# Peptides against a protein of PDB entry 5A53: the designs that were tried, part 117

Target 1, 230 residues: chain A of PDB entry 5A53
Amino acid sequence: LVENVKQALFIPGQSCNKNLHDIMVDLSALKKPDMKRFNRKNDIHPFEDMSPLEFFSEKNDCSLMVLMTSSKKRKNNMTFIRTFGYKIYDMIELMVADNFKLLSDFKKLTFTVGLKPMFTFQGAAFDTHPVYKQIKSLFLDFFRGESTDLQDVAGLQHVISMTIQGDFQDGEPLPNVLFRVYKLKSYKSDQGGKRLPRIELVEIGPRLDFKIGRIHTPSPDMVTEAHKKP

## One batch from the design tools (peptide; made by RFdiffusion4, then SolubleMPNN)

Design b2_p14_8_s3 (from b2_p14_8, 8 letters changed)
Fold by OpenDDE base, seed 1:
Structure b2_p14_8_s3 (fold): chain B 230 residues (1-230), chain A 14 residues (1-14)
Amino acid sequence: as target 1 above (230 residues)
Amino acid sequence: PKIYRGLDAEDYLL
């Protein structure tokens, strides 16, 4: 069973600005080669009408989409969309805080295109709270890449860390999710004749703090269909 | 047939 890698489509909305464009470029670079970017702005309002996104999903053969919009209420908003059979499965708004860092803000490191990231999740709510469970599922699905039986440690280049920013109680605003990207750097430590490979994590960017916005969840029937292994 | 793998990306957790 050869599983096709899920393709991502990055769409600038009508309100897309320079900062969102730069964020889009940097985040989409991590999804290469399985990524398309539109250069033209599209006037799409996914929580009002989802039909344009379903059309783009089918027309571009992309089951993952990211819409870049900005307003006073939803500044630097990345709407992440997944489709199943070119129909909307789920959506989530993740607004990038103003303290973001681009790849250019870090020391340039060489990287191989197409290597899969590993993920780390910090915060119990990623396993228990429905919104954070959706975020965890989304990012794992988004960056999964090609099914290789060999998670060859030799192919490990990147670690993506996702952290819930602090504790929260029921009824409180949901804490931000801190998105961090690290490269594994192997050092030959010649300490005392034992070549213990020292692996260090070096932050490479982008650095994004996500504020959670609106969510669309699938119907139970659509969940069942999407989890059916043929 | 395009096999949609289920959203269970459990295989990528450290």
Scores: peptide ipSAE 0.017, ipTM 0.573, DockQ to the pose 0.281; fails the geometry check
Fold by OpenDDE base, seed 2:
Structure b2_p14_8_s3 (fold): chain B 230 residues (1-230), chain A 14 residues (1-14)
Amino acid sequence: as target 1 above (230 residues)
Amino acid sequence: PKIYRGLDAEDYLL
């Protein structure tokens, strides 16, 4: 089964500011070419009314959406939304901490559009804790790109690293998720007549620390329908 | 209806 690449729609909310706009631009650049951005602010409150998002999902043929909002309570909030059959499947608020870095804060490297990232996840909770499992699922789904049978190492351009910031116990606030993007840089080392390929990871940005906010989880019925193979 | 499958993208872990 070859699935179509999921398209992402980035939506500036009414409270979207310059920082969020810049973050949106940079994060969405990683999703090219499978990304759309709205230029106009939209007054959407997804935890109060999901209908506008379902409408946008259908009209834009985007099963992934990111709503950019900011308030005192939820500063630099990126609400990640997935739809199934243009109905809301899940949502998660990920608030970008103020220590973020944009692509412009890093050495500009050439980037080929459309190359699939590899993912690394650091923290056992990504496999065990329901919230972090959702985050893992979301980001893997968001950046999956084209299903190519050829994991051509030549097609490996970048790695997205997601790290849970420290240990936590039950009842404690969920640690932030550290989002980092690295480019694989190959060096030809001419040491001693043996060209050893040296690969280095170079951070390219954006650098985002995500504080976890509100979550919407799918109904069991929607889970069943979303996982049905034809 | 576009069925968006594969929410479990475990196949892309290093």
Scores: peptide ipSAE 0.019, ipTM 0.578, DockQ to the pose 0.393; fails the geometry check
Fold by OpenDDE base, seed 3:
Structure b2_p14_8_s3 (fold): chain B 230 residues (1-230), chain A 14 residues (1-14)
Amino acid sequence: as target 1 above (230 residues)
Amino acid sequence: PKIYRGLDAEDYLL
């Protein structure tokens, strides 16, 4: 059973500003060709009413959605939504810190559209803590792309790194997640007349520090239905 | 039925 590639829909909310729009454009560029963007603002409040998002999921055949909003309390807020059977499965607010960098802030490197990124996760909480487990699952699902049997090493172009910023204890505020994107660059180094292949990671952007906001988790019944193999 | 196979995406870890 081959599952179709999950399509992402990027939605500017009513409070979407230029900076958040630029972040949306750059992050969505990593999801090409499996991405749609709305050009108009939509007044959506997903933690008050989820019905508009379910409607957009079905109408656009997108099981991934990102709502772009900004307020004094939730500045540069990217609400990531997943749907199952066009019903809301989970949601998480990830607020982009003001120190963000766009693709234009890095040296332009040519990249092939549609290549799958590999992931690295730094922090034990990605495997143990429910919120960070959800973030890990979300980003792996978001960037999974086409199921190819051959991860030809020749097709490896991008690495996405996600790091939990510091340690925390129970009852403490959850640390930010540092999102970084790298391109693998092969160099022929002449060391002593021998060309040795050298591979380096070059940051290509965007650079995003995510503050964790509100979360919606699926019901146990929805989890069971979502994991059912046909 | 669209299955959430996305949760088992361990295949993309370095």
Scores: peptide ipSAE 0.019, ipTM 0.598, DockQ to the pose 0.306
Fold by OpenDDE base, seed 5:
Structure b2_p14_8_s3 (fold): chain B 230 residues (1-230), chain A 14 residues (1-14)
Amino acid sequence: as target 1 above (230 residues)
Amino acid sequence: PKIYRGLDAEDYLL
């Protein structure tokens, strides 16, 4: 069974501002062609009423959604939502810190649309801590793209790096997740007649530091159903 | 009934 590529829907909330719009545009560009963006603001409060998101999931055939909202308490908030059978599976608020960088802040590089990113995760908590495990799962699922059996190394153009910002103990506030996007740049170095392939990572943006907010986790029953192979 | 205004195709930023 080849699972169809998950489509993402980007939704500006009522409180969406210019910065969030710009972030939405840049982040969604990494999900092309499997992305839809709404132009109109929608008054959605997913932690109060999930029904609007379930409706949008079904009507747009999108199992991934990102709601863009901003308030004093939750500034630059990207709520990432996954659905299963058009029902809410999980949600997580990721608030973008003010130090963000857009694609325009980096050197413009040629980018091929539709190529699957590689991921790197830095921090043991991505494998052990429930919240960071959810974040890891979410981003891997969000950017999985087409199931190509052969990740032809020739098709690898970019790496998404996700880093937990420092160590933390139980009961401490969860550190931010540093989201970075790099392009692999191959250089032919003509040093001494042997062309040694040199690969460099060039940051291309966006640069986002995610503060973790509210989380909705699936019921054990929904987990079981979502993992059932048809 | 909450009328969810389905965002028409015109509301998609390509």
Scores: peptide ipSAE 0.010, ipTM 0.504, DockQ to the pose 0.030

Design b2_p14_8_s4 (from b2_p14_8, 9 letters changed)
Fold by OpenDDE base, seed 5:
Structure b2_p14_8_s4 (fold): chain B 230 residues (1-230), chain A 14 residues (1-14)
Amino acid sequence: as target 1 above (230 residues)
Amino acid sequence: PKIYHGLETEEYLL
């Protein structure tokens, strides 16, 4: 069964600002063509009432949602939501640090829309710690394009790198996740008749440092249902 | 830069 590509809906919250809008535009560009964006602000508080998001999931046929909000406590907050059967599966707040870079801050490189990025995860906690496991799962799910079994290496244009910023111990605040996007640039070096393919990674943006906020985890029953292969 | 305007979004407001 080829899983249909999950559609993403970007929702400006009532407190959405220009910076968040710009971040939304740039991040959502990586999800094209499988992305919708609302233009109007909606007063949604997902950790208080999830029903509006379930409504939007169903009405827009989107199993991925990103709510853009900003407050003094939760500045530049991107709430990532996944639904299963149009019911909330999980949620995580990822607050973008002020040091963010937009696509306009990088050299404009042409890219093909719809190509699946390769992911790299740096930090053991992505495999062991529940929160980072959720983040890993979320981003893999979010940017999962068409499952071409043959990721033709020839079709690889993007690398998304996610790095846990430093080590941490139990009870310490969770380190930020550094989100970086690179384009693979192939150079044919003509050195002395042997064309060695040289691949360089060129950062293309956006550059986002995510501070982890509130989390909603699925019930064990929902996990079981969501993992049932049709 | 082809600003691919997002695909047609059916916007449902609360």
Scores: peptide ipSAE 0.029, ipTM 0.607, DockQ to the pose 0.027
Fold by OpenDDE base, seed 4:
Formats: C-alpha cells, structure tokens, sequence
Structure b2_p14_8_s4 (fold): chain B 230 residues (1-230), chain A 14 residues (1-14)
C-alpha cells in the first residue's frame, strides 16, 4: 500500500512575527512539495478552540498543521497539529529558542526538493517517555515522504537529527529537543589504493532548539481508529 | 466574528 504523503499547512497566528515567519519558511522548505502556507494571519487559539483547525484541515486536505504564534510566555511557538478524518488527533507546542539559525546562516548547498529525509533520534526517552514518543511520531509523520521500497537508497540526501538535551528525572522540566538538519556528502577517499566511500554530514539548517509546551493527546478511541489499516 | 483565511495558501514557498 503506497500511503499518500501527508500534506502540511503552515498557519501564521495573529502574533506571528518576522523571526517566526523566517523559521516557518525554512522549516517548510523541508516539506516541499507537500506543504501549503497561509499568507494572512489567523486569530487561532488551538488549546481554547480547535474548530478552526479542523475546518482548515478539511478545506485544505491537510492532516498536518503548524500554527506560528509568539508571546512573552510562549515566544516563537510552533504548535504542531495532526488530524485524523479532519478531527484533531494530537497537538504539541514547540517553542524555538532564541539561538536558532536560519538556512542563510549556513553555507548554501544545492539540494533536490522532495527527497525523503532520514531520521536519527538521540535519547532513550524517545522510545519510553510519552511526550518524546509523541514528538518522535509527529516528526516521522511530518517529514515521511512516499514510502517506496526502491527510492529510499538512491534519494538519500538529508538527515534530520533530533536530540534530547540532557538527562532528566520524573518531575523535572522536560529537556529541549535539538533539531538539526544535515546533508550527506559522499567523497571518494583514496586510502592506500582502495577507494573507500567516505560520507560526511554537513549541517545545512535550520537549527532549532525546541522547548516543549502544552500537549493535547488523542482519545483512546481515536488511537484505535488511526491505527486501523484500511 | 473571527474571520479565518483558510483558502489563501501558497503551494510552494520560494
């Protein structure tokens, strides 16, 4: 079954600013061609009323949404939303720390649009802790291109790395998630007359440190329905 | 009434 690529909709909130806009542009570039962006600001508060997002999901046929908002309490906030049957499945606030880097901060490298990234996850909590499991699932869903058996090896250009920033115990604030994007560069190394392929990772941006905010988790019924294979 | 601009999408950001 070729799963249809999930479409993403980027929505500037009423409080969206230039920095958030630039972050949105750079992050959404990794989702091309399966991305739409609104040009106008929308006054949406997803943790107060989810109905506008469900409306946008249905009208734009997008099962992924990102709402861009900023306030003193939630600066550079990217609310990631997933829908199932155009109903809210889950939401998570990921606030971009001020140390972010845009694509323009890195050496410009040519890349092919639409190539599926590989993912790396660093931190045991991505497999054990509910919040980090949701983040892992979200980003895999967000940037998974067409699942084609044959194209995965030939189209490998990008690596998305997600790292939990340090260890934590129960009851402690959740560490940030470090989002990094790398391009794979292959070099022919001549070591002693044997050409060994050398692969190097070059950071291409954006560089985002995500602080975790509010979370909406799906109902058990929605989880069951979303996991039903058609 | 909150007006939502749900139809004004750019398909490809440059």
Amino acid sequence: as target 1 above (230 residues)
Amino acid sequence: PKIYHGLETEEYLL
Scores: peptide ipSAE 0.021, ipTM 0.602, DockQ to the pose 0.032
Fold by OpenDDE base, seed 2:
Structure b2_p14_8_s4 (fold): chain B 230 residues (1-230), chain A 14 residues (1-14)
Amino acid sequence: as target 1 above (230 residues)
Amino acid sequence: PKIYHGLETEEYLL
């Protein structure tokens, strides 16, 4: 079953600022061609009323949404939303720390649109802790693209690395998730007449440190329905 | 860096 590629909608909220807009542009570039962006600000408060997002999901045929808002309490906040049947499945606030880097901060490397990223996750909590499991699931779901059986090594262009920033104990604030994007660069090394293919990872951006905010988890019924293969 | 502009799609505003 070739699952249809999930489309993403990027929505600037009323409090969207220039930095968030730039982050949105850069992050959404990784989701091309399966991405839509609104240019106009929408006054959406998803943790108060989810109905506008369900409306946008249906009208734009997007099962992934990202709402960009910023406040003193939730600066550079990217609310990631997933829908199932155009109903809210889950939501998570990921606030971008001020140390972010845009694509413009890195050496301009051309990348092909539509190539699937390889993911790497650093931190055991991605497999055990419910919040980090949701983050892992979200990002895999968000950037997985077309399910091609052929992991064509030739199609591997970039790696998305997600790292939990440090250890934490129960009851402690959840560490940030470090989002990094690398391009695979092949070099022909002329070392000693043997052309050894050298592959280097070159960071291409964006560089985002995500602070975890509010979370909405799906109902058990929605989980069951969402896992039903058609 | 090529600013990859998203596909312009119909905006449904609230």
Scores: peptide ipSAE 0.029, ipTM 0.591, DockQ to the pose 0.027; fails the geometry check
Fold by OpenDDE base, seed 3:
Structure b2_p14_8_s4 (fold): chain B 230 residues (1-230), chain A 14 residues (1-14)
Amino acid sequence: as target 1 above (230 residues)
Amino acid sequence: PKIYHGLETEEYLL
């Protein structure tokens, strides 16, 4: 079964500012061509009422959504939402730290649109802790692209790296997740008359450090339904 | 709440 590529909808909230708009533009560029953006602010509070997001999911045929909001308590907040059958499956708040870098802060490199990124995850909690397992699942689902069986190494252009910032114990605040994007660059190194192919990772942006906020987890019934449908 | 629908016209910079 060729899973249809999941479409993403980016929504500026009422409190969306210039910095969040710029972050939205840069992050959404990585999801092209499977992305829609709204240019108008919408007054949406997903942890109070989810019905507007379910409406947008159905009307735009998008199973992925990102709501951009900012407040004193939740600065630079990106709420990531997944739907199943146009109903809310899960949500997570990821707040971008002030040290972010945009695509314009890096050397502009040309890339082919629509190529599937490779992912790397650093931190054992991505496989054991429920919150970090959800983050891993979300980002893999968000950027999976066209599932061509031929993961031809020739089609690998981008690497997305996600790192948990340090160790933590039970009951401690959850460490940030460091989001980094790299392009693979092939060099011919002339070392001693032998041209060896060298591959280097070049950071292309955006650079985002995510602080974890509120989470909505799916009901056991929705988990069962989502796993039964092909 | 007024739901405002407006897709950004992406200028595809070729």
Scores: peptide ipSAE 0.028, ipTM 0.607, DockQ to the pose 0.029

## One batch from the design tools (peptide; made by RFdiffusion4, then SolubleMPNN)

Design b2_p15_3_s1 (from b2_p15_3, 7 letters changed)
Fold by OpenDDE base, seed 5:
Structure b2_p15_3_s1 (fold): chain B 230 residues (1-230), chain A 15 residues (1-15)
Amino acid sequence: as target 1 above (230 residues)
Amino acid sequence: SAIQERYHELALKAS
């Protein structure tokens, strides 16, 4: 079963600012062509009322949504929402730290639109801690392009690196997740006889440090339904 | 995969 590529909808909230708009544009570029953006601000508070998001999910046929809001308490907040059957599956607030870099801050490199990025996850908690497991699942799901069974290494252009910033113990604040995007550059090194392809990673942006905010976890029933392979 | 491991190493160096 070829899983249909999930469509993403980017929604400016009422408190969306220029920085968030720019971040939205840059991040959504990685999701092209499977992305829609609203041009108008919408007054949505997903942790108070989820019904508007469910409505947008159904109306736009998008199972992925990102709400862009900013407040004093939750500055540069990207709320990532997943739906199943147009009902909210899970949500997570990821606040972008002020040290972010846009695509314009990096050397412009041409890339093919629609290629699936490869992910790397650094930090044991991505496999063991519920919150980081959700983040891992979310980003893998979000950027899952067309399942080309044969992701020919020749077609790999982008690597997305997600790193948990430091170790933490139980009861401590959850460390930020460092989001980095690299382009793979293959250099033919003509060093003598064996052309060993030298692969280098070049950061292309955006560069985002995510502070973890509020989380909505799916019900056990929804987890079961979502994992039912058609 | 060996490729993923190599990219992981490169990502760690580039970060």
Scores: peptide ipSAE 0.010, ipTM 0.491, DockQ to the pose 0.119
Fold by OpenDDE base, seed 3:
Structure b2_p15_3_s1 (fold): chain B 230 residues (1-230), chain A 15 residues (1-15)
Amino acid sequence: as target 1 above (230 residues)
Amino acid sequence: SAIQERYHELALKAS
């Protein structure tokens, strides 16, 4: 079975700055080898006109896109886009809080390129609330792809943790999503003459706190079509 | 749909 791994395209917007560029580089490194990055800034406003994104999806054969923009109202904004048949399926704005950490802020650990991460989700709303359900679906789709090979368990090296920051009631602002990346490290502990393997999680970055912005949801017809295709 | 409208309203309030 040819692994239909979804390809990601990272696009600097016109307002992309150095911080967003660095975040883009670090996050896209987790998607290697199944990612492309544009070096040029593109003046794209996805909530005003989606046509340029559909064009890029088709021309680059990428069903995942991330647009990097920043303004006073939407600082450090990562717009995540999914396409189906090169048409926009859904979009979500995730703004990175100023307390972000880059890969360079953590101890450098070697990792194998192309290994699929395991995900953990903390917060009941990931299973019940439509916005957080979309976020969960997006990130699982973004990093796991369609391949379900048994080899994925044997090669587990990375864990991505996503946590909803606190409880909320209906009508209240949606809490941030805390994005954390860990590497599994095996230690040989000598306790009482027996070497027991100990596994620890070591944070490797990037560290991102996402504030939720605007959302585009798929039409009921597109949902039906996306579920019918194998 | 009513769900999509509510979703859009929530997204606008969160931004």
Scores: peptide ipSAE 0.021, ipTM 0.608, DockQ to the pose 0.017
Fold by OpenDDE base, seed 2:
Structure b2_p15_3_s1 (fold): chain B 230 residues (1-230), chain A 15 residues (1-15)
Amino acid sequence: as target 1 above (230 residues)
Amino acid sequence: SAIQERYHELALKAS
């Protein structure tokens, strides 16, 4: 069954800087081969006018988009957009904190393109809080697509870990989401003549701490339509 | 919806 893997389009905004570009390259590498990147900056302000994004969604047949912008108020901002029927479904701003690490900051490990990551979510709010539920849904949708629940263990190469940074109460600023990527490395341990397979997690990057920004939620009608199985 | 309003409020508090 050819899973209808959702295609992602990475769009540098007008205010995209070198850091954001590098982040874009590294994050998008995890989405290969189901990823497109624009090389040119586009003057898009999704919370002011969504029509350009809908246009790009349709023209590129991408139901996932990431807009890279940066300002004093919203530094290193990755706006994640999902479309349904090439119309905006939801959007969320995730600003990358300055402590980010690129793939080049880690030991280069060869990975196979197209392998689906396993996800781990740390924080109860991923299942209960609407914003974190959206983030969870988004990242699962972004990197796994409509994959069958059958994770082929043989195809497990890497783990994406998402952690809510600390506890929070109602009314407090939402903690950052810590995005980490690990590769599974198998070692043959010769301990005592029994080759016990040892699996280690090695961080491969990128390392991103996401500050949550603005959110657009879908209309109830769009939710209903998006959940209609064809 | 109450969920959307809460979502918007939470989004505003997160920014």
Scores: peptide ipSAE 0.021, ipTM 0.591, DockQ to the pose 0.018; fails the geometry check
Fold by OpenDDE base, seed 4:
Structure b2_p15_3_s1 (fold): chain B 230 residues (1-230), chain A 15 residues (1-15)
Amino acid sequence: as target 1 above (230 residues)
Amino acid sequence: SAIQERYHELALKAS
């Protein structure tokens, strides 16, 4: 079954600023060609009223949305939304720390648009803790492209690394998630007359440290419906 | 795959 690639919609909120816009542009570039961006600011407060997002999901046929907002309390906030049947499935606020790096901060490397990235997750909590499990699921869904024979032949070009920043105990604030993007470079190494392929990872950006904010979890009924194989 | 394992190893080192 060729899984249909989920389309993403990036939405500037009313409080979207230049930094958030730049982050949006750089992050959304990784989702090309399966991405739309609004150019106009929209006054959306997803944790108060989700109806506008459901409307946009249906109108644009996008099951993934990212709302860009910023306030003193929630600076550089990227609210990631997933829909099922154009209804809100889940939401999570991920606030970008001030130490972010844009694509322009890295050496410009040519990459093929539309290649599916590989993911690496560092931290046991990605498999055990509900919030980090949601983050893992979200990013896997977000960047899942079509598996084509051409992609298999072209090989893997990109790696997205997600790391939980440190250990934590129950009741402690959730550590940030470190988002890193790497390009794979293949070198011919001559080691003792045997040409072994050497692969190196080169960071290409963006570099984002995500602070976890508010979360909306799906109802048990929606979980059941979303996991039903068609 | 051996390639995937190597990518995981490299990603862990780069993190």
Scores: peptide ipSAE 0.013, ipTM 0.450, DockQ to the pose 0.081

